# Designs tried in a protein design run: peptides against a protein of PDB entry 3KDP. Part 46

Target 1, 230 residues: chain A of PDB entry 3KDP
Amino acid sequence: PFLIFIIANIPLPLGTVTILCIDLGTDMVPAISLAYEQAESDIMKRQPRNPKTDKLVNEQLISMAYGQIGMIQALGGFFTYFVILAENGFLPIHLLGLRVNWDDRWINDVEDSYGQQWTYEQRKIVEFTCHTPFFVTIVVVQWADLVICKTRRNSVFQQGMKNKILIFGLFEETALAAFLSYCPGMGVALRMYPLKPTWWFCAFPYSLLIFVYDEVRKLIIRRRPGGWVE

## One batch from the design tools (peptide; made by RFdiffusion4, then SolubleMPNN)

Design b1_p12_5_s2 (from b1_p12_5, 10 letters changed)
Fold by OpenDDE base, seed 5:
Structure b1_p12_5_s2 (fold): chain B 230 residues (1-230), chain A 12 residues (1-12)
Amino acid sequence: as target 1 above (230 residues)
Amino acid sequence: SELQKAFDLLLS
């Protein structure tokens, strides 16, 4: 969000406080939960042909896969951001270069895509209204990410959801998202304004995309062991 | 790693 915020000069899609909540609130428990996951049966049965080169290749491929997942997460957040702003009259093309005027407290007549003028206070309400759904989008996408990270090669349907700590992590991050989204005072304290419950579903296509992507990846690995997709 | 770093930066 920060990189595209600088490059496209758009209103801030994700606040620093929201990022902190992701890093400290939603990522830690899941990361710990993955440490308790059982090793795949296939990992124990396969000896690497060359421990040095095969490890390096595997680390690169894993890094690429997680990078791609991170991209899909970011795209999901930005999709939610653009949808909310569009519903409030700001089409994506109109947001390009708008940040300077958007953040200026003395400009109270910023026009949307339909000629409606917005005061500084109104603009900040809309901006902060985007922060919560962006956060929630990341959480919903992380549901799929946590599930797929449980295994490297096996399908979720083969490995199952046996890790109770991972399941607890999913509920914890969801409960945190609900707390930050609906607790009174979060708008003032965290710049996270409440959202309608329907916005939770906005991220589901991206969560599904990650799940499908990983299942296809794992399917290819199973069909072509030692391929470039591992 | 660079792509992941870029996405982490995007998320930051």
Scores: peptide ipSAE 0.007, ipTM 0.349, DockQ to the pose 0.025; fails the geometry check
Fold by OpenDDE base, seed 1:
Structure b1_p12_5_s2 (fold): chain B 230 residues (1-230), chain A 12 residues (1-12)
Amino acid sequence: as target 1 above (230 residues)
Amino acid sequence: SELQKAFDLLLS
């Protein structure tokens, strides 16, 4: 999100506070939970790791979480961002290069894609309206991500959902998302305006897409070991 | 693994 913000000079899709909430609230607990997940049946043949010398989480699981999955998460967040801005009159192409004028408090006549003028205050309300849905989109996508990260090659249907810490992590991030979305004063304190409940469902297609993608990927890996999809 | 390497490269 931050790289695209800089390169494309678009309005900020995700605030610094929301980034911190993701890093501390939605990334840490899930990452720790994966360390306590039951090893994949193929890994069970390996000697137990040394907790003093070995990394907390397998490098392959980290790579999946922050590589492929992280990219799809970002795409999901940006999709939500562009949809919200488009619904408010700002088409994606119009957002390119708009940041300088968008962030200038002295410019009160920034035009949208339809020629409507927006004051600085109105623009900031729309910007902050994007922060909460972006965050919630990440959380909803992470539901699928955490499930698929449990195994490298096996289907999630084979491994099952037995890690209580993972379930707790899913609950925690969902509770945090609900708190930030609906607690009074979050718009003022954290620049996260209240979210319509319908926006929770906006991320579901992406969550499903990630789930299907990973299951298909794993299926291909099982059928063609050593293929390019690994 | 090759796909993962490609994604890692894109994210670096």
Scores: peptide ipSAE 0.011, ipTM 0.311, DockQ to the pose 0.019; fails the geometry check
Fold by OpenDDE base, seed 2:
Structure b1_p12_5_s2 (fold): chain B 230 residues (1-230), chain A 12 residues (1-12)
Amino acid sequence: as target 1 above (230 residues)
Amino acid sequence: SELQKAFDLLLS
């Protein structure tokens, strides 16, 4: 999010503190939950392989999978960001290069895509209105990520949701998202204004996309062991 | 891989 903010010179989609809350707050329990995930039913049937080569392959595969998931998470967040700004009169194309004027407190006549002038305060309200939905989008997408990452090859439906730690992680992450979204003072402390409940649903298509993507990937791996998808 | 690198950059 921050890199796109710099490269595209768009208004800040997600605050640094909020990013920190994602990286350290929301990801910790989920990461622990994955460490305690139950072994896949098929792993126990495999003969021992070379531990060095298997570890390397697994690390590469995990890195690729998480990288791809991270991309989809970012896309989901940016989608939410662009939707909010578009609803407020700022189309995505118009946001390109707008940051300089957007962040200038002395410019109170920044025009939106429809020629409406926005004061600095109004612009900042809209900007901070984007932070919370972006964060929540990441959390909602992470639900799918946590569910899919608990298995390497097996479908979520085959492995099931037996990991109590994973379930706890999902609740903890959701509770944190709710706290940051609705607790008084978060707008001042974290630049996260209260989120309309409807925005929680904006991320669901992306969560579904990740889920479908991973299930398809796993299906391919099961049908073609040792293929390029591994 | 290039797309992944680009997205990793976006997420960082």
Scores: peptide ipSAE 0.000, ipTM 0.353, DockQ to the pose 0.024; fails the geometry check
Fold by OpenDDE base, seed 4:
Structure b1_p12_5_s2 (fold): chain B 230 residues (1-230), chain A 12 residues (1-12)
Amino acid sequence: as target 1 above (230 residues)
Amino acid sequence: SELQKAFDLLLS
């Protein structure tokens, strides 16, 4: 999120402190839980992998946790970010390069995509209104991502959710998201304004799409071993 | 596997 903020010069989608809360409070326990995930039933039946040529299951799971999940989370968060800003009159294309004027407290006439002028205070309210839904979206997307990354080939329905630590992590991150979203003072402390309950569902279609995509991918892998989708 | 390698490449 922060890299895109710099590269695209868009308004800050997620505060640094909130990012730290995600990394340390939300992602850490689930990521650790993946290291303790039970091996897939088919992996246990395979010949031992060559440690020099074959990527270990753990290395793959770590790569999924710290790489792919992070990318998908960012995509989900940005989706919600762009939706919220669009609902407030700022279309995605208009946000490009807007950061400089957006963050300038002395500019009180920043125009949206429809020519409406926004004061510094008004646009900061909109920015901070994005932070909580962005964070919650990451958590909701992470539900799907964590579930899908625990397996490589087997469907979630085949492998099941046997890792109790992972399940606990999902509840923990959800509780944290609820706490940060609704606890009094979070708007001041973390610049996370209270979230409308409806925004919890904003990421659900995205999470579902990712889940379906991964299940289809895994299905293809099972039907065509050695394919490029592995 | 190739998709995972592509992701690894993007992260490198």
Scores: peptide ipSAE 0.011, ipTM 0.308, DockQ to the pose 0.019; fails the geometry check

Design b1_p12_5_s3 (from b1_p12_5, 10 letters changed)
Fold by OpenDDE base, seed 2:
Structure b1_p12_5_s3 (fold): chain B 230 residues (1-230), chain A 12 residues (1-12)
Amino acid sequence: as target 1 above (230 residues)
Amino acid sequence: DDLKKAFELLLS
């Protein structure tokens, strides 16, 4: 998100504080919970890892985690961002290069896509209105991400949801997201303005997409062991 | 590779 902010010169879609809340708040407990996940049912049927050739974390895992899933998360967040800005009169094309004028306190006549002029204060309200939904979108998508990370090969339906710590992590990150979104003073403290409850559902298609994508991937792995998809 | 770079850029 921050790189797109710099490269495209768009208004800031996700604040640094919100990023820290994701990395240090919502992600830690879920990530730790994976250490307590039950072994896959077929793990003992696989050949042992060759410690000389097989890395515990290989390029395929890195590509999956950061290249695929992370991108879908970012797309979900940006979708929410662009929808909110469009609803407020700023179409995606109009946002390109707008950052310089957007962040200038002395420019109070920035025009939207419909010719409406926006003061600095009004623009910042809209910007901060995007931060919370972007954050919540990431959390909702992380539900699917966490669930798919339970297994490398087995379907979630085969593995089940037996890890109580993981379940606790899902509730914890959701509760934290709700707290950060709705607690009085968060707009001032964290630049996270309250979110309309309806925006929680905007992320669901992306969460489902991740889940389906991973289940299909795992299905391919089960049908073609030792393939490039692992 | 370009898509991967774009993805990395979006994530960063």
Scores: peptide ipSAE 0.007, ipTM 0.333, DockQ to the pose 0.023; fails the geometry check
Fold by OpenDDE base, seed 4:
Structure b1_p12_5_s3 (fold): chain B 230 residues (1-230), chain A 12 residues (1-12)
Amino acid sequence: as target 1 above (230 residues)
Amino acid sequence: DDLKKAFELLLS
C-alpha cells in the first residue's frame, strides 16, 4: 500500500501504524501457529530436501508469496479503498497525483470527480474512513493466506483444520480487527474510523480467489510432480 | 519524506 501511495501519489490508503497492527498484531499469532501444523500426510513419501542444493526460500517461493499471493492481497485492499473513495466522489483516475493537494491543510477546496469541494478536515475523515476497511480487507484476505500456507502440496481438504492454535489465531486476528475497527477512540488513536459491517464482505471475493488459486496450484503439483509451479 | 509525512498525519 505504501509503495503505491508513493508511486501513484494517491491519498494514503493505509496508515503506517495500521500496517504495524497487521504485522505485529494480526499476523503474529497466526504465523506462529503454522509452526504447530501437523505434517502433511505424504511428507514421508517425498524425497528429503537437499540442504546443499535446495534453498528453504527459493525463487519460486518468493515469486508465489510476493509476486502472486501478495499482489492479490494488495488488489483486495486497493479495491476496497477505491470503492470507498468512489462512493465519496473520488474516482480512481482522479486520485492519481492528488496526494500533494490532499495532504495540504491550507487547501480547503480540493475538488472531487464531480466538482464538489472538500475541506482538509473532510478529506482526512474520508481518508481515515478508508484505513479501517483496507485493514479489515487485509485481515479477511489473510484468512485465506493462512489457510493455504498450512500445506505445500496437499489440499486443505486433505490436510484438514486440526491445528487448534491456527484456528485460535484466526479468531484472535478477527477479534483484534473488530476491536481496532469499532472500539471508541480508535479514530483518534489509530485514525481508524468505524466502518459499516458490510465492508467486511468486500474482501471475500479476493479471499476466495486466493484459496481457489492455491488449491488449483496444489492440484497441478499433485498431478504433475516436479513441475514449475511447485 | 513520505514516511515522515505519514507519521505526522497520523499523529496530528
Scores: peptide ipSAE 0.026, ipTM 0.518, DockQ to the pose 0.026; fails the geometry check
Fold by OpenDDE base, seed 1:
Structure b1_p12_5_s3 (fold): chain B 230 residues (1-230), chain A 12 residues (1-12)
Amino acid sequence: as target 1 above (230 residues)
Amino acid sequence: DDLKKAFELLLS
């Protein structure tokens, strides 16, 4: 999000406080929960990892986590961001290069795509209105990410959802997202304005995409062990 | 300069 903010000079899609809420609030419990995941049913049939040659984190895993899944997460957030801004009169093409004028408190006549002038305060309300949905989008996508991380090779349907700590993690991050989105005063305290419930569903296609993508990946690994997808 | 401004905005 930050890289696109800089490169495209668009209004800030995700605030620093919101990022901290993701990193410290929503990601920690789910990540810890994975330590309590049951071993895959076939793990004892695999050869032990060679600690000298087989790194715990290989290039393929990094590519999957940051290059593929992370990109889909970012796209989900940006999709939500662009939809909200478009609904408020700012089409995606109009946002390019707008940041300088957007963030200037002395410019109170920034025009949207339809020629409507926006004051600094109005623009900041719209910006902060984007932060919460972006955050929620990330949380909803993280549901799928956490679920797919349960296994390396087996389908989630084969592994099941027996890890109560993981289920608690999903509940915790969702509850935190709801709290930050709907608790009075969060707009002032955290610059996270209330979210229409419909925006929770905006991320669902991306969560489904991640889930399907990983299940297909795992299916390919099971059918073609040692392939480039592993 | 844009990076600096972005960081300033993020920290404000």
Scores: peptide ipSAE 0.007, ipTM 0.423, DockQ to the pose 0.022
Fold by OpenDDE base, seed 3:
Structure b1_p12_5_s3 (fold): chain B 230 residues (1-230), chain A 12 residues (1-12)
Amino acid sequence: as target 1 above (230 residues)
Amino acid sequence: DDLKKAFELLLS
């Protein structure tokens, strides 16, 4: 999110506090839960990893985590961000280069796409209104990400959802997201304004996309072992 | 606020 914030000079899509809540709050328990995942059914049919030549984290894993899944997560967050700003009169094209004037507290006449002038305070309210939905979007996308990370090759339907710690992690991150979104004072403390319940559903297509994408990828790997998709 | 932006940059 911040790379796009700098490159496109758009208003800040996700607050630093919200990012910290993702990294430290919502992601820790799910990540730990993966350590307790049952081995894939075919793992014992594979030769042991050579610790001298085979890295635990390989380029394929990095490509999947950061290059593919991370990009889809970012797209989901930015989609939510652009929808909210568009509903408030700021079309995506108008946001390009707007950051400098947006963040200037002395400029109180920043125009939206329809010629309406926005004070600094009004702009910051809209910006902070984006933070919570962006955060929730990431959490909802993380549901799919966590589930797909259960296995490297087997389908989730083959592996099942037997990891109770992972299930707990999904509930924990969701409960934390709800707490941060709706608890009184979070707007002041975290710059996370209350979220309309409808915004929880904005990320669902992206979660589904990630899930379908990974299942298709795993299917290809199972049918064509040693392919470039692995 | 600037620190927040910097951390957001690092995390994005």
Scores: peptide ipSAE 0.014, ipTM 0.502, DockQ to the pose 0.029; fails the geometry check

Design b1_p12_5_s4 (from b1_p12_5, 10 letters changed)
Fold by OpenDDE base, seed 1:
Structure b1_p12_5_s4 (fold): chain B 230 residues (1-230), chain A 12 residues (1-12)
Amino acid sequence: as target 1 above (230 residues)
Amino acid sequence: KELEEAFKLLLE
C-alpha cells in the first residue's frame, strides 16, 4: 500500500494507526494461535528437516507469503479504497498525482472527477472513511490467511477447524475491527471513521480467492511433491 | 523529496 501511495501520489489509503492496529492488534493473537494447531495427519511420515540445508522459512515460502498472498491482500485493500473514492466522485485515474493537492490544507477547491469541489475537511473525511474499510478488508482477508496457514500440505477440509484458540483469534480480530470501526470517537482518536456494514463484504471475494488459491496450491503439492509450487 | 513528504504525512 505504501509503495503505491508514493509512486502514484494518491491520497493515503491506509493510515499509520490502522497499520499499527493490523500489526499489533489483529495479527498477534491469530499468529500465536497457530502454535497450538494440531499436527497434520501425515507429518510423521515426512522426513525431518536438515537444519543445515532446509531453512524453516525458505524463498518459496517468502515468495508465497509476501509475493502472492500479500499482494492479493493489498489488492483487496486497494480495491475497497478505489471503490469508496469512486463512490465519492474520485475515479482511480483522477487520484493519480492528486496527493499533493489533497493534503494541502490551503487548497479548498480540489475537484473530483465530476467537477465537484472538495474542501480540505471534506477530503480528509473521505480519506479517513477509506482507512477503516481498508483495515476491515485486511482483517477479512486475514481470516483466509490464518485458515490456510493451519496446514502446509493438507487441505483445511482434511485438517478441520479444531483449534479453539485459532477460532478465538478470528473472533478477537473481528471484534477489534468492529470496535475500531464503530466505537464513538474513533474518527477523532484513530482517524477511523465508521463504515457501512456492507463494506465488510467487499473483501469476501479476495478472502475466497486466497482460500481457493491455497487449496489449489496444496492440491498440486499433494499430487506433485517437490514441485515449484511447494 | 516525495518519499520524505510521504513519511511526514504518515507521521502526522
Scores: peptide ipSAE 0.007, ipTM 0.421, DockQ to the pose 0.022
Fold by OpenDDE base, seed 3:
Structure b1_p12_5_s4 (fold): chain B 230 residues (1-230), chain A 12 residues (1-12)
Amino acid sequence: as target 1 above (230 residues)
Amino acid sequence: KELEEAFKLLLE
């Protein structure tokens, strides 16, 4: 998010404090929970990893996590961001290059896509209104991400949801997201203004997309062992 | 509830 903020010179889509809440709050317990996941049914049929040549975190895993899934997560967040700004009069194309004027406190007549002028204070309200939905979007997408990380090859339907710690992690991250979104004072403290409940659903298509994509990928791996998708 | 309180304290 921050890279796109710099490169595209758009208004800040996600606050730094909010990012810290993701990295330290919502992601920590779910990540730890994966250590307690049950082994896949076929794991003992695989040869042991060579500790000298086979990295535990291989390039394929990094590519999957940060390349594919990470991009879908980012797209989900930005989609929510652009929708909110568009609803407030700022179309996506108009946001490109707008940051310089957007962040200037002395410019109080920044025009939206419809010619309406926005004061600095009004612009910052809209910006901070985007932070919470973006954050929640990431959390909702992380549900799918965490679930798909349970297995490398088996379907989630084959593996099941028996890991109680993982389930707890899903509830914890959701509860934290709700807390940060609706607790009084979060707007002042974290620049996270209250979220309309409808915005929780904005990310659901992306979460579903990730889930379906990974299940299809795993299905292909099972049907065609040794393929490039593995 | 305890976790929520702990987070509340961290945010104060």
Scores: peptide ipSAE 0.008, ipTM 0.346, DockQ to the pose 0.050
Fold by OpenDDE base, seed 2:
Structure b1_p12_5_s4 (fold): chain B 230 residues (1-230), chain A 12 residues (1-12)
Amino acid sequence: as target 1 above (230 residues)
Amino acid sequence: KELEEAFKLLLE
């Protein structure tokens, strides 16, 4: 988000406080919960790894976690951001290069895509209106990410949802997202304005996409052990 | 310079 903000010179899609809430608030308990995940049902049927050749964290796992899944997650957040700004008169193409004028408090006549002029205060309200939906989008996508990370090979349907700590983590991050979105004073304290309930559903297609992608990946691994997809 | 300005804006 921050890199795209700099490169494209768009209005800030995600505030620093919101990023901290993701990294330290919503991700911490779910990440710890993975340490308590039950072993895959077939783990004892697998050959021991070769400690000389097989790393605990391989390049494929890193590529999946930080590359492919991370990109889908970011796309979900940016989709929500662009939809909100478009609904307020700022089309995606118009946002390119707009940051300089957007962040200048002395410019009170920034035009949207339809020629409507926006004051600095009005622009900042719209910007901060994007922070909460972006955050919630990340949380909803993280539901799928956390669930798919339970296993390397077995389907989630085969493994099941038996880890009570993981389930607690999902509820905790959801409760935190609801608290930050709807608690009075969050707009002033965290620059996170209240969220319309409809925005929770904006991320669902991306969450489903991640889930389907990983289930297909795992299906291929089960059918072709030792393949390039593992 | 753009990065520095972006950080300043984030701290305001």
Scores: peptide ipSAE 0.007, ipTM 0.439, DockQ to the pose 0.021
Fold by OpenDDE base, seed 5:
Structure b1_p12_5_s4 (fold): chain B 230 residues (1-230), chain A 12 residues (1-12)
Amino acid sequence: as target 1 above (230 residues)
Amino acid sequence: KELEEAFKLLLE
């Protein structure tokens, strides 16, 4: 998110406060919950790892975590951001290079894609209105991310949802997201303005995409052991 | 320079 903000000079899609809320708030309990996950049913049937050749953190794992899933997550957030700004009159093409004028408090006549002028205060309201749905989009996508992390090879349907601490983590992160989104004063304290409840559903296609992608990946690994996907 | 400007804007 921050790299695109710098390169494209667009209005800030995700604030520093929202990033901190993700890193320190919503991700902690879910991450800890994975320590309580049951081992995969076939773990003792697998060949042992060669400690000299097989890295625990290999290029394939990094590619999956940061290159694929992380990019889909970011894409979901940016999609939400662009939709909200478009609904408020700012088409994606018009946002390119707009940051300088957008953030200038002395410019009160920034035009949208339809020629409507926006004051500094109005622009900041719509910007901060984007931060909350972006954050919520990340949380909704994290549901899928956490679930797929339960197993490396087996389907989630084979593993099941028996980890009560993981389930609690999903509810905790969702409750925290709702609190940060709708509690009075969050607009002033965290620059997170309330979002329409419908925005929670905007991320569902991306969560489904991640889930389907990972299940297909795991299916390929099970059918073709030792493939490039493993 | 762009990074510094971005941080200044975030702190305002």
Scores: peptide ipSAE 0.006, ipTM 0.435, DockQ to the pose 0.021

